# Ledger of designs, part 9: peptides against a protein of PDB entry 4DOW

Target 1, 157 residues: chain A of PDB entry 4DOW
Amino acid sequence: TFSWVGRPLPNRKQFQQMYREICMKINDGSEIHIKVGQFVLIQGEDNKKPYVAKLIELFQNGAEVPPKKCARVQWFVRFLEIPVSKRHLLGRSPPAQEIFWYDCSDWDNKINVETIIGPVQVVALAPEEVIPVDQKSEETLFVKLSWNKKDFAPLPP

## One batch from the design tools (peptide; made by RFdiffusion4, then SolubleMPNN)

Design b2_p30_2_s4 (from b2_p30_2, 18 letters changed)
Fold by OpenDDE base, seed 4:
Structure b2_p30_2_s4 (fold): chain B 157 residues (1-157), chain A 30 residues (1-30)
Amino acid sequence: as target 1 above (157 residues)
Amino acid sequence: MDPRAWLKEKAKEEEEEAKKKLEELLKKLS
């Protein structure tokens, strides 16, 4: 269950009410507040690891019927999401905790907030920095590089 | 739900292409 926190932000976007924060109610009844700028796990395919995304916008899309609570996100990709034919371009075997900034505009960056599983910690590292070992890969993820479907590169500024 | 399901198809296509290239290489080496 998701509900908006606070009043809509001033904006001129037709049919869209912008918000800074949303409240997610978990099965145990606890509540988690998720804000723009935070990282979240997004539901993927069955039996697959969830997607990782950074929340860019939170909005109610009134243009849809019925209106839906949505988010605009910056996508990240896991190494296993990269085509096998191009994985060698990394030149190393990444740890499970590593994700990559998806540096392409061809992906739909709009999601329904109901696909959000929960928040996740993402730490940006320099390309030369070593990713710490983490027992729980879904608790802390690390991003060093971007992926633009052609090659790996340093993170966008 | 997979919000990027259509991209998975593209990834699969690329994987299959890579597989074909590998198979061709293996045939040449046999």
Scores: peptide ipSAE 0.039, ipTM 0.561, DockQ to the pose 0.112
Fold by OpenDDE base, seed 1:
Structure b2_p30_2_s4 (fold): chain B 157 residues (1-157), chain A 30 residues (1-30)
Amino acid sequence: as target 1 above (157 residues)
Amino acid sequence: MDPRAWLKEKAKEEEEEAKKKLEELLKKLS
């Protein structure tokens, strides 16, 4: 269950109400508040690891019937999501905790909030920094590079 | 529901195209 937190932001967009925060109620009764700017896990395919995204906007799309709670996101990709034929371009074997900034501009940056699993920690690192592999770091994802479907590149500013 | 199903399919297509290109190259070298 998802519900908006706070008042809608001033918005001139037709059929949209924008928000800064959404509340996700879990089956155990606990509540998780997710804000714009946070990183989240998004439901993926069966037997696949969740997608990773940064929330850019939270909005209710009134153009849909019924209105849907949506989010605009910046996508990240896992190494395993990159085509096998292009993985060699990285020049190294990344740890499982490494993700990549998806450097492509498409209309597909909109999601339904119902696909959000929960928040996740994402830490940006310099290329020379070592990704921790201890037990405590297993819950944290790390990003060093971007992926633009052609090659890897430094993180965008 | 997979919100990035399009990405997965596109990745597959790119992989297949790469394979085809490689196969073509190998044929030329044979």
Scores: peptide ipSAE 0.042, ipTM 0.562, DockQ to the pose 0.113; fails the geometry check
Fold by OpenDDE base, seed 3:
Structure b2_p30_2_s4 (fold): chain B 157 residues (1-157), chain A 30 residues (1-30)
Amino acid sequence: as target 1 above (157 residues)
Amino acid sequence: MDPRAWLKEKAKEEEEEAKKKLEELLKKLS
């Protein structure tokens, strides 16, 4: 179950009420609050790891009947989501914790909040920085580069 | 279920509908 936290934010978009925070209530009754700007795991295919995304907007879409709770996101991709034929372009074998900023506009960035599994920690690193692989950082994902379906590049500003 | 695939399909449908509405409007103005 998802519910809005706080009052709607001022905006000029028709039929959309924007929010800064949403509350996710899980089966055991506990609550997790997720805010704009945080990173989340999105439900993917059954046998695949969840997608990773950054929340850009949280909004209720009043144009839909019934209204739906939605989010606009910046997508990330895991290395295994990159086509096999292009993986060599990285020039190295990345750790499992590495993700890439998806720098394309071909994917719609609007999702239903019901697809959100939960929050995840994502840390941006400089290309020369080493991704730590230890017990403490096991749950943390790291991003150094972007992927634009053609090549890897430095992160966008 | 891949939400990305679903989103792409919805985007195409919305674009097609918008195009039809625009064409109808232009026809009325001619």
Scores: peptide ipSAE 0.034, ipTM 0.415, DockQ to the pose 0.101
Fold by OpenDDE base, seed 5:
Structure b2_p30_2_s4 (fold): chain B 157 residues (1-157), chain A 30 residues (1-30)
Amino acid sequence: as target 1 above (157 residues)
Amino acid sequence: MDPRAWLKEKAKEEEEEAKKKLEELLKKLS
């Protein structure tokens, strides 16, 4: 289950109540708090790795009946999510921990919070930096480049 | 529910558009 933490933020958007933090209650009764700006894993297809996203906004969508708890996200893509015909453009075989900033329009970036699996650590690296592959960083994802649907490029500012 | 369904659709559309453009170029070269 998901519950808002704190009071709604000042917002001028009609039919939306914005929040800074949401609480996720898991099966063992423990609670995980997720804040705007953090990275999360989003439920993907069956037998597939979860999607990766950065939380940009948390809001309750009052335009829907009943109101739904939603998030606006910045998407990341895994290498295997990139079309096969375009993968050669990377010029290398990425490690499993590498993800790419997806350069897409904002209007497509709304999700239901119920699809959030949990938080994940994402670290931005310079192109020349080596992705560490050890037991300490197994759960950490790394981003060096963006994918703009046509080619790979340096990370956006 | 697949939160990335829109991405898959968009990717297909872009691929189709690219294919169409390529076909148009090939027609001009014929």
Scores: peptide ipSAE 0.040, ipTM 0.526, DockQ to the pose 0.114; fails the geometry check

Design b2_p30_5_s3
Fold by OpenDDE base, seed 4:
Structure b2_p30_5_s3 (fold): chain B 157 residues (1-157), chain A 30 residues (1-30)
Amino acid sequence: as target 1 above (157 residues)
Amino acid sequence: SEAEKKKKEEELKKLVKEEIKKREEERKKL
């Protein structure tokens, strides 16, 4: 269950109410607050690892019936989502915790907040920095590069 | 009503499922 936290932000969009924060109530009754700018796991197919996204906007879309609690996100991709024929372009075998900034606009970046599984920690690293792969960091994802469907590149500024 | 609540929950679940499916299909084109 998702609910808005706080008052809607000043917005000129007629049918959209923007928020800074959303509350996710989980099965044990506890609540997790997620804010714009944080990273989240997004539900994929049951047999796949969840998608990773950065929350850019939180908004209620009143133009839809029923109104939907939505987010606009920046997508990330996992290495295994990269086509096999292009994986060699990375020039290394990435750890399982590495994700890539999706540097294309061809994907729908609007999500239903109900697809959010929960928050996740994503740490940006320089290309030369080593990704720590230890048990303590298993829940942390790391991003060094972007993927634009053609090649890997440094992260966008 | 509980029936209405259940119906809304089912509708939401359906919408979520459709979104997930659509996203999956979109991402397969990577």
Scores: peptide ipSAE 0.584, ipTM 0.893, DockQ to the pose 0.748
Fold by OpenDDE base, seed 2:
Structure b2_p30_5_s3 (fold): chain B 157 residues (1-157), chain A 30 residues (1-30)
Amino acid sequence: as target 1 above (157 residues)
Amino acid sequence: SEAEKKKKEEELKKLVKEEIKKREEERKKL
């Protein structure tokens, strides 16, 4: 289950209440707090790896009945999600921990918070920086480039 | 009531499932 943490932030959107933080309660009774600006794993199909997203906004949509707890996200893509015919544009074989900033507006960036699996660490690197692949970084994802459905590019500023 | 809670949970699960499916279909179009 998900619950809001703290007081709503001032916002100008009708029927929306914005928050900085949400609490996710897990089956064992433990609680995980997730904040705007953090990265999360989002549920996909059972046979696929979870999606990766950065939380931009947390909000309750009061226009819906019942009110829906939502997030606005910046999407990332995994290399294996990129069409086979375009993968060569990277010019290298990326490690499994590399993800790409999705630089398109064609995807719905609003999610139900109930699709959040949990937090994940994402580290931005310069192109020349080596992605560490060790036991300490096994759960850490790394981003160097964006993908805009046409080509890879430097990360947006 | 417990019945109302269960109903709301089931409705939420359905909505989540539909969202996941829709997102999957959208992401296949990369």
Scores: peptide ipSAE 0.583, ipTM 0.894, DockQ to the pose 0.725
Fold by OpenDDE base, seed 3:
Structure b2_p30_5_s3 (fold): chain B 157 residues (1-157), chain A 30 residues (1-30)
Amino acid sequence: as target 1 above (157 residues)
Amino acid sequence: SEAEKKKKEEELKKLVKEEIKKREEERKKL
């Protein structure tokens, strides 16, 4: 169950209410608060690793009946999602914790918040920085590069 | 009513499932 936290933010969009934060109630009754700017895991197909996204907007779409709780996201891709024929362009074998900024606009970046599994830690690193392989970083994902369906590139600013 | 709640939950589940499916199809086009 998802519910809005706080008051709607000032918004120019007539049929949308924007929020800074959403509350996710999990099965044990505990609550997790997720804010704009945080990273989340998004539900995919069974037996696949969940998708990773950065929340850029939280909004209720009032034009829909019933109103839908939505998020706008920046997508990330996992290395294994990249076509086999293009993986060599990375020039290295990435660790399992590495993800890539998806630098294309062809994907729908609007999600139903109900597809959010939970928050995840994502750390941006410079290309020369080493991804730490410690126990503390096991749950942390790292991003160094973008993927634009053609090649890898430095992260957008 | 409880029946209405259940119906709404089922509708939401359907919408979520459709969204996931659509996203999967979209992401396969990488």
Scores: peptide ipSAE 0.584, ipTM 0.893, DockQ to the pose 0.724
Fold by OpenDDE base, seed 5:
Parts: sequence; structure tokens; C-alpha cells
Structure b2_p30_5_s3 (fold): chain B 157 residues (1-157), chain A 30 residues (1-30)
Amino acid sequence: as target 1 above (157 residues)
Amino acid sequence: SEAEKKKKEEELKKLVKEEIKKREEERKKL
């Protein structure tokens, strides 16, 4: 179950109410608060690794019936999602914790908040920085590069 | 009513499943 935290932010969009924070109720009755700017795991197909996204906006869309609790996200891709024919362009074998900023606009960046599994830690690194491979950090993901369907590039400014 | 709540929950679950499926199809086109 998802519920808004706090009062709606001032906006000029008709039928949209924007928020800074949403509360996710977990099965054990505990609550997790997720804020704009944080990273989340998004549900995929069964037995696949969940998708990774950064929350850009949290909003309720009143133009839809019934109104939906939505988020606008920046997508990331995992290395194994990149076509086999293009993986060599990275020039290295990435660790399992590495993800890539998806630098294309062809995907729908609006999600239903009900597809959020939970928060995840994502750390941006410079290309020369080494990704730590420690058991204590296995849940932390790292991003160094973007992917635009053609090639890898430095992260967007 | 409880019936209305259940119906809305079921509709939401259906929409979520459709969204997940659509996203899977879209991401296969990388």
C-alpha cells in the first residue's frame, strides 16, 4: 500500500498533485518512506533482476479514472539488458553491481508507484574509480556511464 | 463499500500487470 506523505507541492499542472515523499507499507507492517531524488527497484518479469530507476517526480494524476499515484523516473539499464552485439563497446567486463544511465527518450518514464519494490542505493563514480566488491556492499549499485543504444558515454552533466 | 474497495484493488492489480508486461516488451527492443 502506498500513501502520500505531506502536503501537495505548488504546481501549475491541471489535475496533477505533486509530492516530495511517498510511504510504502511492507508486509510486516513497517513503513518505508521514499523521496524524490532517491533510487528505487521496479518490478520486472518473474525471476529477472528488477529494474533500477531514479525518482524525478511523485504525483497523483487526477485526469485518470481512477486517479493514479505515479512517478516520473530516470531509467537505468543493467549490462545484461544491452544487446550482445554491443556489449563489447564497453571494453571491459563490468561487475554485477554496475548499471548504466539510460540516455534515450523512447521509453515511457511514467510509472505506477505500485510497481516499486523498494529503495536501492546507487552511487555515481568517476571512470577511474574502482567499484568495491564487498559482501557488505552487494546491495549497492554503481553508475559510471550512460548508454544511448549506440555507445557508452560519460554520465550526463 | 468493501465490494467497491475490492473491485478497485483488482482493477489496480490488472493495470499494474499490464504496465509490467508493456515495459518488458519495450525493454526487449534495446
Scores: peptide ipSAE 0.584, ipTM 0.894, DockQ to the pose 0.701

